# Designs tried in a protein design run: peptides against a protein of PDB entry 8BZL. Part 89

Target 1, 228 residues: chain A of PDB entry 8BZL
Amino acid sequence: SYDRAITVFSPDGHLFQVEYAQEAVKKGSTAVGVRGRDIVVLGVEKKSVAKLQDERTVRKICALDDNVCMAFAGLTADARIVINRARVECQSHRLTVEDPVTVEYITRYIASLKQRYTQSNGRRPFGISALIVGFDFDGTPRLYQTDPSGTYHAWKANAIGRGAKSVREFLEKNYTDEAIETDDLTIKLVIKALLEVVQSGGKNIELAVMRRDQSLKILNPEEIEKYV
Target 2, 242 residues: chain B of PDB entry 8BZL
Amino acid sequence: SRRYDSRTTIFSPEGRLYQVEYAMEAIGHAGTCLGILANDGVLLAAERRNIHKLLDEVFFSEKIYKLNEDMACSVAGITSDANVLTNELRLIAQRYLLQYQEPIPCEQLVTALCDIKQAYTQFGGKRPFGVSLLYIGWDKHYGFQLYQSDPSGNYGGWKATCIGNNSAAAVSMLKQDYKEGEMTLKSALALAIKVLNKTMDVSKLSAEKVEIATLTRENGKTVIRVLKQKEVEQLIKKHEEE

## One batch from the design tools (peptide; made by RFdiffusion4, then SolubleMPNN)

Design b1_p13_6_s4 (from b1_p13_6, 6 letters changed)
Fold by OpenDDE base, seed 2:
Structure b1_p13_6_s4 (fold): chain B 228 residues (1-228), chain C 242 residues (1-242), chain A 13 residues (1-13)
Amino acid sequence: as target 1 above (228 residues)
Amino acid sequence: as target 2 above (242 residues)
Amino acid sequence: SAAAEARRERLFE
């Protein structure tokens, strides 16, 4: 059945559906992640929420577990599937291993899931990249990125989505030990990075912060403006 | 390239899912459905197109479906697809009730169906559902709720929204006239008539061409009621007098 | 169309 082979190699060795899924990611709004000394920060570009839309249902940053959160860029519906499976895995791990997942573990799980969808007949790749941040049980802050291909890497700072290139260029220039010396400076770095691509200042930014042994905190617009 | 148009679950070179987009385009030609959230209730208003003289006067809602005691939906798109999805919604709701001995939360029912829709965009050999839905409901967690879902499996909560024919124009009108925090069910009904009158592809709005359902709470119970034709006529008349 | 574009934008976040 010709309809079963979605992701196949081209004659020149490319997986076009994976590459095209990466193009789908670029259509997503920008997300940025930064690892500080004792903090991890996710920032996302807020889509112009339609005036009559319930903001509660528009979430680009979500918790996977108490110690892990994720931001994504790309197909929203695809992201929901990945998030749900990741949450189930986090809970399963707690039940079977009696410890929360490490950030690397859950990232690897997500990456493996994505990879399977690039190799399974009759399935297209997930059209999402994700920034996964959190703390390991030893208190180490972590930042990982996953792509539609199922690749993953650890980062000090990274960005995904339509403005990712500009944000990464900014981070490459401005990410220093001094710039992340304090939690506040780390937050400020994320905001400044997003402001490279986000128009109209802090009103169009959503920011989430996770500190050691603390739950995910989403900053309100007033809190964000204090850093701008 | 026509090659990407024929396969149901393939990304275009630009990262687009054309079959999903085409499904959404098809919905744009369907009858108009409105949803409006009020402080004291939520409503669906839908265009009725199948008015045939030989149609048996069965109390049927063409576009509005009761899902359970606490939720209803309206559909825009392919009728057969809508029937499958509405049946699935009912089954999901009943299974949840059986398993947990409580009604399924509104958003959870919506997401369950959205995951099904999404699957039809990702798994080969299947086409997207050519249906958008508006959901109205009440639960103990969030009270009255209005949701919209599309063929992609994406959904959102809304204070007011529209799907189907002239949906963009309807949404624009809703944005202009919807008063946040001050919307009563009565005012919502009036707004629904106003918007339908302007957006429906009819010369004159008549009660025969409009279905309206309201969801309210009475004595700690959810009441889903389809308005009688006479009630709709009164709403139209009131609008014409203004 | 602006409507089609708006619908496309809703697919991506």
Scores: peptide ipSAE 0.272, ipTM 0.791, DockQ to the pose 0.732; fails the geometry check
Fold by OpenDDE base, seed 3:
Structure b1_p13_6_s4 (fold): chain B 228 residues (1-228), chain C 242 residues (1-242), chain A 13 residues (1-13)
Amino acid sequence: as target 1 above (228 residues)
Amino acid sequence: as target 2 above (242 residues)
Amino acid sequence: SAAAEARRERLFE
């Protein structure tokens, strides 16, 4: 029964609510992350914004801190909760430890939060996966993915959402040291990967780049078209 | 009966904790983890299932976690649950070190986590952890040690044991081949490969699919080492030649 | 099902 609101084990050892949350993620628009040598890039499929919707209100890429950003797929309302808690933790860490979070640290925090919602009665799992990218204070670029289960791993490249399978297949074939040799090539790789699932070219892609010692930059459509 | 299966861990009319049983069932689908105690060390061997080309180089073993300088563990079950428990183990070990200015005894660390696991089976609003753990360690009280814990909060010391997929068959093989008092780390490694080769549902065992860690004592210090892929390949090759 | 097993493999280590 789909009606088991409580995350409990099935007789055969399944956590159906977590699996169903993963299915919810697959309904989300596609997001891609790629770690380059000195750059991290996030790309997201822009849902056709209804003509009357303010494009500014649909942000699938957000900053968690100056050195960390996140893209998500799945339930937008759930994402807001995760993002807000992550931002608070980033600030708290700066205050208490006097250093920014590592990308792994904040990923682990988010993962632990998600895991808790899979184990507590009266709560459902978060219906989101996230790609978390950034730079550690030592200048190392990082890419992590986290799922509704609270599982997280470090990646060279990955994708989440409805087109994730096709995008991952593309990345498996095309992610090489040569393909990420430069910042521009890394950006091109992300765009090409997204174009596997996104219709109508660069107009339906949102791209964010973070370079070493630089802030998050959201590319405008014109900048994206230069790479396509 | 179905009503008790879908709620917080409570006793069935028959006195069973079905959620704990179901958590254990979930662990049966996880990758195989072996632990073997030898006279001169202890080892963990774990099946590596997630080989993805896009994964970042894991500097640390995916399934084997260092807890402190004297202990490591392997996990079978839900990865997210495992991460939470592994972090808790590290915290417990550090708090003990800070409080007592000595490393936590192996069994005490295991029991501390088992109490937490047990609590998640008893208190309302929580599900059991879907994780079993193997612990390897050394302390001044008992020397080299191997422990197993499950979702119920039960634990036991072992000479050799297995958790995860095909664990029952593995334990049977270990019982047959484990030579009490004569087990060297070298022989334990060979035994681990032998058992994994039979219990892993693969046509051919490869080094890419196996993680092995050893815990030894060198010059009065504990050394935890993850074997290199080449070393694992050599062990597999040796087994194939026998 | 193979799909269920694949999903479990993603959840379980």
Scores: peptide ipSAE 0.027, ipTM 0.741, DockQ to the pose 0.032
Fold by OpenDDE base, seed 5:
Structure b1_p13_6_s4 (fold): chain B 228 residues (1-228), chain C 242 residues (1-242), chain A 13 residues (1-13)
Amino acid sequence: as target 1 above (228 residues)
Amino acid sequence: as target 2 above (242 residues)
Amino acid sequence: SAAAEARRERLFE
């Protein structure tokens, strides 16, 4: 009976609910993250917004704090829960530790949260993967990914969602020190990577950049078109 | 009966905890981890399966974790579970240090985590951790030590042991080649390479697929060192020449 | 299946 949303082991050692949550992630629109030298860039595939839908309400890239941003793939409602918890933790950390979170710290927090939902009675895994980018206090740019299982790793570049495989393959080939030498080149790399899976160019891409000691900047379509 | 498969804290009529067994089955699919105790040190050797070009840290220990200045562990099983447990180990060790102003004894740290593991097999609404651990350490009570723990919360001290994929075969090889009282760290390293070469599902052992850490004592201090890829390459080369 | 193995590789260390 699936009545109790309990993630249990199969006889062959699988956590099916976690695997199914990963399948939910694959249904999400593609997100890509790239760490440059002094910049982190998030790009997301825009789904066609229904006529009369407020575009501002559909955000796949969000700030967790002034120094940390997150993009996700998978269930939007699940993402809201994770985002809110993460934001609260970021504020709590600032209050109690008197410093902003490191990107690793908040990633670990999110990862731990996800893991608990794979091991707690009456809870299903979160159907989301996240790319978490930002700057540590020392000014080091960071990129992390976390999955429904609660696993997380640091990356130079990565992708999640439906087109993640193709985007990752592109990044594996094209991510070089030369390709990220400048902020503009880094942005261009992200756009090119997304164009592997996104149709109709810059209109279907949401791009956010964070530079050292700067707030998250979402590029407008005109700015994106300059890189295409 | 499948009825007992879905409840983590219930015994079968035969007295089996199926969820614990299934967790152990999951570990059987994980990469191989070896531990070998020597007279002058202890080592962990682990299979590295995740080699990705886009990883930020090229020289990271995927499976070997430093717990404190005197202990390290390797993990086989679910990565996220491993992260939770390794973090807990660090917290336990730190709390002990703060409370008693001395490092936690190795076995005590292992036991503390094992109690947590056991709780996840006994208390309702929890699943077992899908993780086995090898612990290496040094303390003033027993010197160099090697422990193994599994999802049930059971643990034991070992001279040499293996967890993960092909662990049974590895243990058999270790039993054959381990020389009690005569094992140097150098010989232990060679033995680790020998066993990994036979137990890993690879045609040829490469340094990129192996993580090795050693724990030694130098000038009255514990030194935990992860071998560099070049050092591992040399060990592999030496093995191939024998 | 290759897909199952790939998923397992993500879950397991």
Scores: peptide ipSAE 0.032, ipTM 0.552, DockQ to the pose 0.031

Design b1_p13_6_s4 (from b1_p13_6, 6 letters changed)
Fold by OpenDDE base, seed 1:
Structure b1_p13_6_s4 (fold): chain B 228 residues (1-228), chain C 242 residues (1-242), chain A 13 residues (1-13)
Amino acid sequence: as target 1 above (228 residues)
Amino acid sequence: as target 2 above (242 residues)
Amino acid sequence: SAAAEARRERLFE
């Protein structure tokens, strides 16, 4: 029964379910990642939290480990599965290798997981892209992106989700060595980039900052407004 | 494109999971369930549609299920699916208790079920559960809590929310009338009756058509209580007098 | 434009 083959090649060589999963990502709220000199910054568009929704349960940025955090665009439930698997792997790595994962390692793990879901007849692709940021043990800041296909690349700056094109265009124009010379400037760059697609200003932005040898910090709205 | 409508766990060209959306649509035709978080408790209110005289009176709660000593849920959607999921919730909660010798945190129970729901949207040969749930609970980490989950495996915490028939209208009303920080269980009960009265397509709300459960803390213990019909009648009467 | 492509390459590591 052909009904079991979820992800198959089209006659023209396309994996439609992977492409359609990428369309699911485009429906997600925008996420931005920027690598600075000694800082990595993730910014996400906050969906207007319904007045009655608990803000605690609306997380688009999550820690995978002490040295790695992730933002995603696409299916929230799918993201939860990926995040949980990644967290387990980070802990397993610490136990077996006695060192935290490199950002590249955990990205590759996530990418491999996604890829497997594109090749199994019993599974659909994950409808998520992710921006994965953090620091390697040597203090090097890293930014990676992965998509539903399981491909991944290292970036200086990138964006995913519905406003990603506009944000990327902004970053292409404004990402310079001068623009990331300081931590504050790097944060400002992310905010400015998000403001290209976020209508209601700084109140609808969530920012996560990780500095060298520091834990993930989620900025409060007041802190964000200082950079606007 | 209609070709993607019938296949489970397949993305549409637009990146949509139509079977999940259709499951959510089906839930929209189910009886209304409300959840309201108060400072001193949390409640569920559910529409009772099947009032049959031959039903054994033992069915006090058709739509509200006790999960453990600290949590309860209400269901909107396919009854058989609901039974499977509520049973799974109970099993998860018991396994956790046995393993850790403490009750499962509310959000962890919700997420565990949501992972199951999500799996039924991703693995081939499975259909989504045609069920949305409201969860009420208490734990030592966050106190009183209200959660909602849908067929996608997505969930969120709420101060007040609604699932099932006319849920959008109910949520709108809740947004208007919910007073943050000032909500008592008494006021929450009154609000629940008010919203149900407007969202249920009945000319007159009757106690036989409404199930209400409250979760409170008494002497350091969680108390889950289904309101008696007489208590619900009194709430309705008070609303009619206002 | 060639300039736009060159700028995209700057975002890759």
Scores: peptide ipSAE 0.026, ipTM 0.760, DockQ to the pose 0.022; fails the geometry check

Design b1_p13_7_s1 (from b1_p13_7, 7 letters changed)
Fold by OpenDDE base, seed 5:
Structure b1_p13_7_s1 (fold): chain B 228 residues (1-228), chain C 242 residues (1-242), chain A 13 residues (1-13)
Amino acid sequence: as target 1 above (228 residues)
Amino acid sequence: as target 2 above (242 residues)
Amino acid sequence: SAEAKQAAIESLY
């Protein structure tokens, strides 16, 4: 069966392994990204960390560089590979070009990596989608999404993972210029969007904020509760 | 020939990696391994299944492996796969030491192996390793550490955890009895015996069926010690008296 | 247990 082969075209033109990798993404924890005026915000549904597990080893939001952050949905082990490759590229770019990467550049790099794994012999696609946020060197906030196929697009707001549909529907209704007028309103929008699919409030949300000319900040539960 | 080289772990229509799941199933049938982090040390306790009288009494730990001076691991799953991975861990640790003139941080060693495990789930001509590992170690960054990794290449840090047979029940008991911030190595050893006594498919726990290793710091050096059978017997006896 | 297996599977994502 074509679905049991390496990523090959079916007779009807489908890449089943890519489609099935997209199904793997839908099994992942929900992630949300929102671009504000001078802020980018990532929110992720916290899986119930096992009581005896070290929380520092369970992160769904990762810095790629000082100006770029990524959240993902899907296979965590696959994500680690992509994150590591992206980090190396960010550092390489700084060394060779003497500037940090643009958010689009690093997104395109990740997308190209993913696409290569859909076409290379003896490799399966990555089972991850990613939300990539950050600031370009001109201070412009950016949000991109990339999928297992290696496609990528710029967004104002988007969601990935198991609750993505409901969260996107919420964002489509509630993402307005007024809703992102301030940093606090933008953060509140992300939290409200996640609460569409996350039970028990701010305790089950991981939130990362990057403001213009500031480093990535992971909000603690008490800080999140202030916006609820 | 080429048809086999092109086969990889593939996604199901539902986005599942069945070969990884089946590898995890194989681990579920393996002997129990337990790890507990204490304030003053970390331990591994493992079920010993191969008790052959004809095995030369050179009590090489069947399931507990020293990786370097600061780390050890325990394995649950396919023995041959475990041997490959433990050797790779040792090689990674030695290469790092040679390159940087310092011991590899515990988490970096774990992640390096996990990247190998992940690769065996993504690249053609490979199958997942049928092995989960518990890692104990000390480094200057985080002190005493306990990690768990699985066939997917996922890992996590733990205060206490269990892999292999009856691991779920063991984890439940650990969650009930583990006291954060108050766990001494002595208490951890007692807890390990308690959990093994309830989770091992034996009528009576005996010292011959249990391997225990402790990792401590003495005079600024890491000490990895496998408990003697007599010490394990004393722990079991103490548990039976309580 | 079936629950443990399910938890292990869910841990992949």
Scores: peptide ipSAE 0.333, ipTM 0.781, DockQ to the pose 0.918
Fold by OpenDDE base, seed 1:
Structure b1_p13_7_s1 (fold): chain B 228 residues (1-228), chain C 242 residues (1-242), chain A 13 residues (1-13)
Amino acid sequence: as target 1 above (228 residues)
Amino acid sequence: as target 2 above (242 residues)
Amino acid sequence: SAEAKQAAIESLY
């Protein structure tokens, strides 16, 4: 009975709707984020675009601001709502504080938004986790993860979605200071991590790179194949 | 699974939204709608099921709705839900025009409605809309466009797609016969008739049972035209001769 | 139809 209600506590202290939203995330395509020395990299499993589908409309990596980008796993429609709210907040912050958001600030905003949807009567949790990467104004690369509960943490590397377990296991073994010594090595690490769960190489991977003092760059398939 | 079917805004233990899935199932029983993007235009073709001889108002288009001067849509699913959503689309488009003194970009209109659809999957006391839409349009940013949206609030751009009854079979046929870069509006019309003839549960395709609209550009203006019955008859006849 | 339905459901995520 409790699991059928709006997000309420079970007798044992669980929020079933939040846990079930986490299961929705696991149905999503895999996303991976890695923080390098002077680079942040997001990689996503490219969902098989139907032959007649416009690839432009199938994006799993999006910019929130010039210094922040996000990948997600879970319900695509839910993600769009979160992205739009985050973008508005980034612009609002620029207007009110006269500086871009820190990656932590926008992560906390998204986390707070998610948390409110776990506590508000008549709302279900968001069925998404997000990897948020970018640079603070001091040039520090950051990676954060949020989940449906509204929790967030900083990471060196992490993965979300269907293949997240295998990708995380790979990253735990292979994330070293040597493995991220250069931008190219960091990119290669992300690609190798995704290849643990993605078949057919670079054609099924979307990769975004943000370097210090540079804009977000989405790599084309040919650029990805150079690292494979 | 059945324990989570009754509430519209709850996840199942497996992370499923059953009410959204059931809305999609309901759409599968609706009349077929096709959209095809061509180099020189875009079209919608829709099955007309309700031909009642006693209808006083012969609506030229029962399933195809003009949204503004640059966009139209077709609907598969619950008619009442469709009417609400198409009205909202018109309002959004008009508000944008008043605010910015230019037509709303096609994708932005689609997204605005999709955000409404999504909200009906997340806020309590609401059910998902039992409607999928095909959108055709032109804007200065991307030219001719075709979009599909579903009850979840998800959407995508397409070269060709189908919603409603036998949509899977129609999409399969479109994948086989659609030639990227070589699709003229004339060829698209012929393809639409071919696909409808195979996917509609009718013994014989007739012009009375098919609505077709085309969106083209003439002298720097968008022209949305619903084909006359005679024009549809000619298309069907041509297909039967092939 | 079942495959199409499953594909549609999978498209949500």
Scores: peptide ipSAE 0.326, ipTM 0.784, DockQ to the pose 0.905
Fold by OpenDDE base, seed 3:
Parts: structure tokens; C-alpha cells; sequence
Structure b1_p13_7_s1 (fold): chain B 228 residues (1-228), chain C 242 residues (1-242), chain A 13 residues (1-13)
């Protein structure tokens, strides 16, 4: 029989394929996002790059637009599809509305895309959660999370993937107004949070920083070590 | 577990895509394909398994496909799936050329196919392609390039890699012998023969069982050539003398 | 090898 009905309700009202997609997310490398005062920071657990692999092709953090970036946990191939769709939408919005997307808008778009894949016949859910950070046109820093179900929420700080529980527990204890008082402190908070689950220090962390009115900056390992 | 392995494109309770994993397993039984990036070129070396005397000796590369003037690929896995994907690669490359009046960048061609592969892992009524590919190419953006893609639609750039039978052992050997920054195409060819000789389940490596293609730049043009049997014989002989 | 297979599976995520 054609397995056309991939995501269906159980008798108990569960969408098992969505729940299982959430399990796929938990297999992914850990990602963390923190909203500072005038900065947003994404950090991800670097997967060990094979010695002969080109590091350029191993990116866990990507720009969606000049004012928005995303980290994800879960299936890398699924993430690429979502990223591409989001980038197209960001450009389309600039053309039609003459302004860049708000972080909420693009998050809602991604969430709606994910939701459709939970309801469309013959499609499985996306096996990814995403942390979406950036600045609205008014200069307000934003952090959103979206899940395989198509749900999304705004956060001050959050984590996804394999080590997310430990990272969240750390953030719940350590996220204070004092801890994010400066850009450097905010970066340090993200690094410390990731170090709860990442072995061997800054070498295994990818870090992206977006400051108000600035482009996304990916920190090199030497820059990360300054905060450790 | 069996309920989730019989259905295409569904997650297991543990968040696994068993059909993708099984496709990757099938590729592990396919003939070996190697790719090596050098400073002055890039190569593919592939095991020829089907030497049938009645095959018309139009030695079109059984496993190496020219995609356009600047790119070629090798395949490991289901031949029919490989034919579909290689045809799609050619179509994508041609459509891009027509639209932009420039050759498609190497990574863009790889990603375009990988998006198709991914779709076959997400949409019902489809199975994953039982094929991994190695891509070699040149473009003005990154120069010589080597990529690998798998049934999931994941891909990566490589200095050297292997797919198919004994790929893990081959990759280990490549890690040991690959000299970053010092790899010439000549040394890469020698390395390819060395690795194939150890990874192919044959008593003696013969030129009939190996297909090698090189991609170089000559006078500002990309040159893709399949080595003649005599050239491969010379490479094998040289290896045996070392 | 089992390790190679595991590495391949882990590469999906």
C-alpha cells in the first residue's frame, strides 16, 4: 500500500511522527541561543570534522538574512530545505514589503512550513528544531525556537539538541541581567553554557554573534578561546 | 523496529530513518569509488565489477559520469538509481547554464541534487535513492573541488574520501598517506592505486578492473579525461615496483 | 565496520 498517510493521529490523539521527529532533534548536536541587551549569540557543539573533510561545508549556524541567523538540531538535510525556504522568504519579503523580515515573521513562516509537513498527506515532519535570532528593524534583539510540530515561542535563552537539558538548566541558573550586561559577558555566558556538554573547551564550539546594526560574525577558535 | 523499516520515509520511535540507513548499507556493498583532491587537479577512481566479454567495448565509464564541461561524478550503489540521479545532475547543470549563461558552481549542483535526495526521504510513496556520489569539479569560486553525498541528501567537501565497499578502510589509508598542501595529481594517482589495491577484494589489481578519471585545467579550460587502460597499467606496475 | 556504520548514521544529524 502507498504509505501516503505518514502523520496521523493515534487513538489517544498523538501525532507519533511529530513526537519521533522530536527524538531525531535530540540526536542532533547541541545548540544554544542567548539574547543579550544589544547582542544575540548562537553557539553550537562542533561535530568532530573528519581530518580530510573540508570544514567550510560543515556549518551548523547560517544566515537567513542580514538581520537573522539560525542554528538547528536534528537532520542536517532537513535543515537545508528549511534554510533555503526561509532565505527565499526573507528576500521575497524585502521585495514585497520593502523592509527586512522581523525575527518573529520569519520564525512564523518556518513554523507554518513545519506544521504543513505534519498535516500534508505523504509528508513526514521535519526532523529539526531551530533557534532563530536576530534584530528587528527597530533594533530589538530577538530569540525564537521552533520545533518539528510547527510550534514556536520567544525566549531570553534556550537550547536544543542532545545536551539541551543540561544547557537549559545552566541557563536557568545563570541567566541574569548582570550576566548579559555587556556583549562580552553574553558571549561568555553562551560559551559557559555549552561547556556543560561539550568536551575539550573552545575547539569544539562554533559561535556566531550578531550585534545591533552589524552583520553576523562567526568567531574563529582563537577568538573563542579569549572568552574561555 | 520492523514496522518502521518496512515503511518508506517515516521516523522510528528513536528518531531514525531506517530506509535511509538501509540505503547506506546497500551502498556499502557496492564497488569502491575514491576521490582525491590535488593542487593541480582532482581525480576519481572506481572499481569496475561488471567485466562481461560481450559488453560492447565502448568503455563508457561504467561508474564515472561527465556531468558538464567542469564536473564529473562517480557512483556507488544501485545502478538504476545512479542513472536517474546522473541524468538529473546533467539536467540541472544545463538548466542553470541556459538561465544564467554561466556554468553552475560545483557546490550548487551538488546541493540541488541533495535537495532531491532529501525529498525522497521525506515524501510518502518514495524511497531513498540507494546511491552515494563523489563529485569532482572546477569553478571560478573555489577551484578544484571534491564532494561526497549520501542517500539522506547530506553532503560534504573533502580532500580525499571513499564510498562503497571497504570505504572505512580506504578512508583510514587516505588519512595516513594524504599530505595536505603537497598533493600533486601524480601523487594522488599513485595513492589511488595504493588504496584500491588494498581495498578491492581481488588477488591482483588489473587495469581492466579500475576506472580512473582526472579533472585538470589547461589553458583556462577544464579537461576531464578517463585514463586509458595502458596508463592505468603503468600506474599499477609502478605501484608493484615500490 | 560497525564503527563506520555508526559514523555514517551519526553524520545524518
Amino acid sequence: as target 1 above (228 residues)
Amino acid sequence: as target 2 above (242 residues)
Amino acid sequence: SAEAKQAAIESLY
Scores: peptide ipSAE 0.330, ipTM 0.781, DockQ to the pose 0.908

Design b1_p13_7_s1 (from b1_p13_7, 7 letters changed)
Fold by OpenDDE base, seed 2:
Structure b1_p13_7_s1 (fold): chain B 228 residues (1-228), chain C 242 residues (1-242), chain A 13 residues (1-13)
Amino acid sequence: as target 1 above (228 residues)
Amino acid sequence: as target 2 above (242 residues)
Amino acid sequence: SAEAKQAAIESLY
């Protein structure tokens, strides 16, 4: 029965389920990533946390390892699966290779995972795009994006989710060497970029910063407001 | 549109998972389940719809399931799906206990089931579970906890929430009346009765139509107690006097 | 309500 083939080519060569998964990503909250000189920054549009919801359980930025962080746009439950698999791989790599993963390595792993879900007859694509940031062991800051198809590319700056177009347009205009000259300027750039699509204030932004040889720091709302 | 409705959970052209949305719709027809987190405990309150005179005295809660010594859940949705998921929760908790010689942390149990739920939205030949769950528990990491999970495999922690019939109205009432940091188990019980009285599709709230369980800590042990009918009657009576 | 349903659906993303 044709019912087993979830992701198949159309007569015109389209993978509709992949394209539709990309539409699912566009329904997600906006995420932005920027690579600075010695810093990587992720920002995400906070979903209006219901007053009675525990904010701890609504985080959109997560660590994959000590040197790698990820933000995503799209289906939250799908993202959890990808995150868990990536975390296991990061730990496995440390055990087998005795070094942390490179940002490219873990991105390729995630991309390969996503690609397999586009080719398996028994699975639908993941409805997520991800921004993956971190530092390689040599101290080089990296930013990668991956989409539902399993494609990935390195970026200086990028955005995903509902407001991604507007944020990218802003970044294309404002991402300069001067704009990322310092860590603080890089953080400001991310905040300004998100403010193109997020209604007023640091209260609606989740921001994470990773500096060279430092762990992921999630900024509190008060810290974010200092940059606004 | 119809082709996306009848088959394995796939994306619509708009990026929607209609089977997940329809599973959520099915839950909207289920009896109301409410959870409230207090400083000194956590509770579940559930509507009991199957009151038939010929039913043997059900000594055990029909809608509230003990998962282990530190956790319980309530279910809204398809009963058969609920039975499968509650059994799986018990098995996961037991396997963890056997492996680590300590109880599974509350969020880990919730997450484990949510990963199963998610898989049923992604893998071919499966439909989403038509079930939402409320979880109450205690662990050494976060103390008293309340979680909600849906057919998508999404979950969240809550101070108070509701699933099933009229859940939106119940959540609205909870948002109005829940006092963060000041909620005692006693006040939570009163709030539960208040909300159920307004949200249940019954002419009059009665103890026979409501199941309530509390989770507390006594002498360093978790105590899960289903309230007796008389205790529920007293809570209802107190509410009627206010 | 339609709004509540929409909010629940939006919570998926």
Scores: peptide ipSAE 0.294, ipTM 0.722, DockQ to the pose 0.918; fails the geometry check

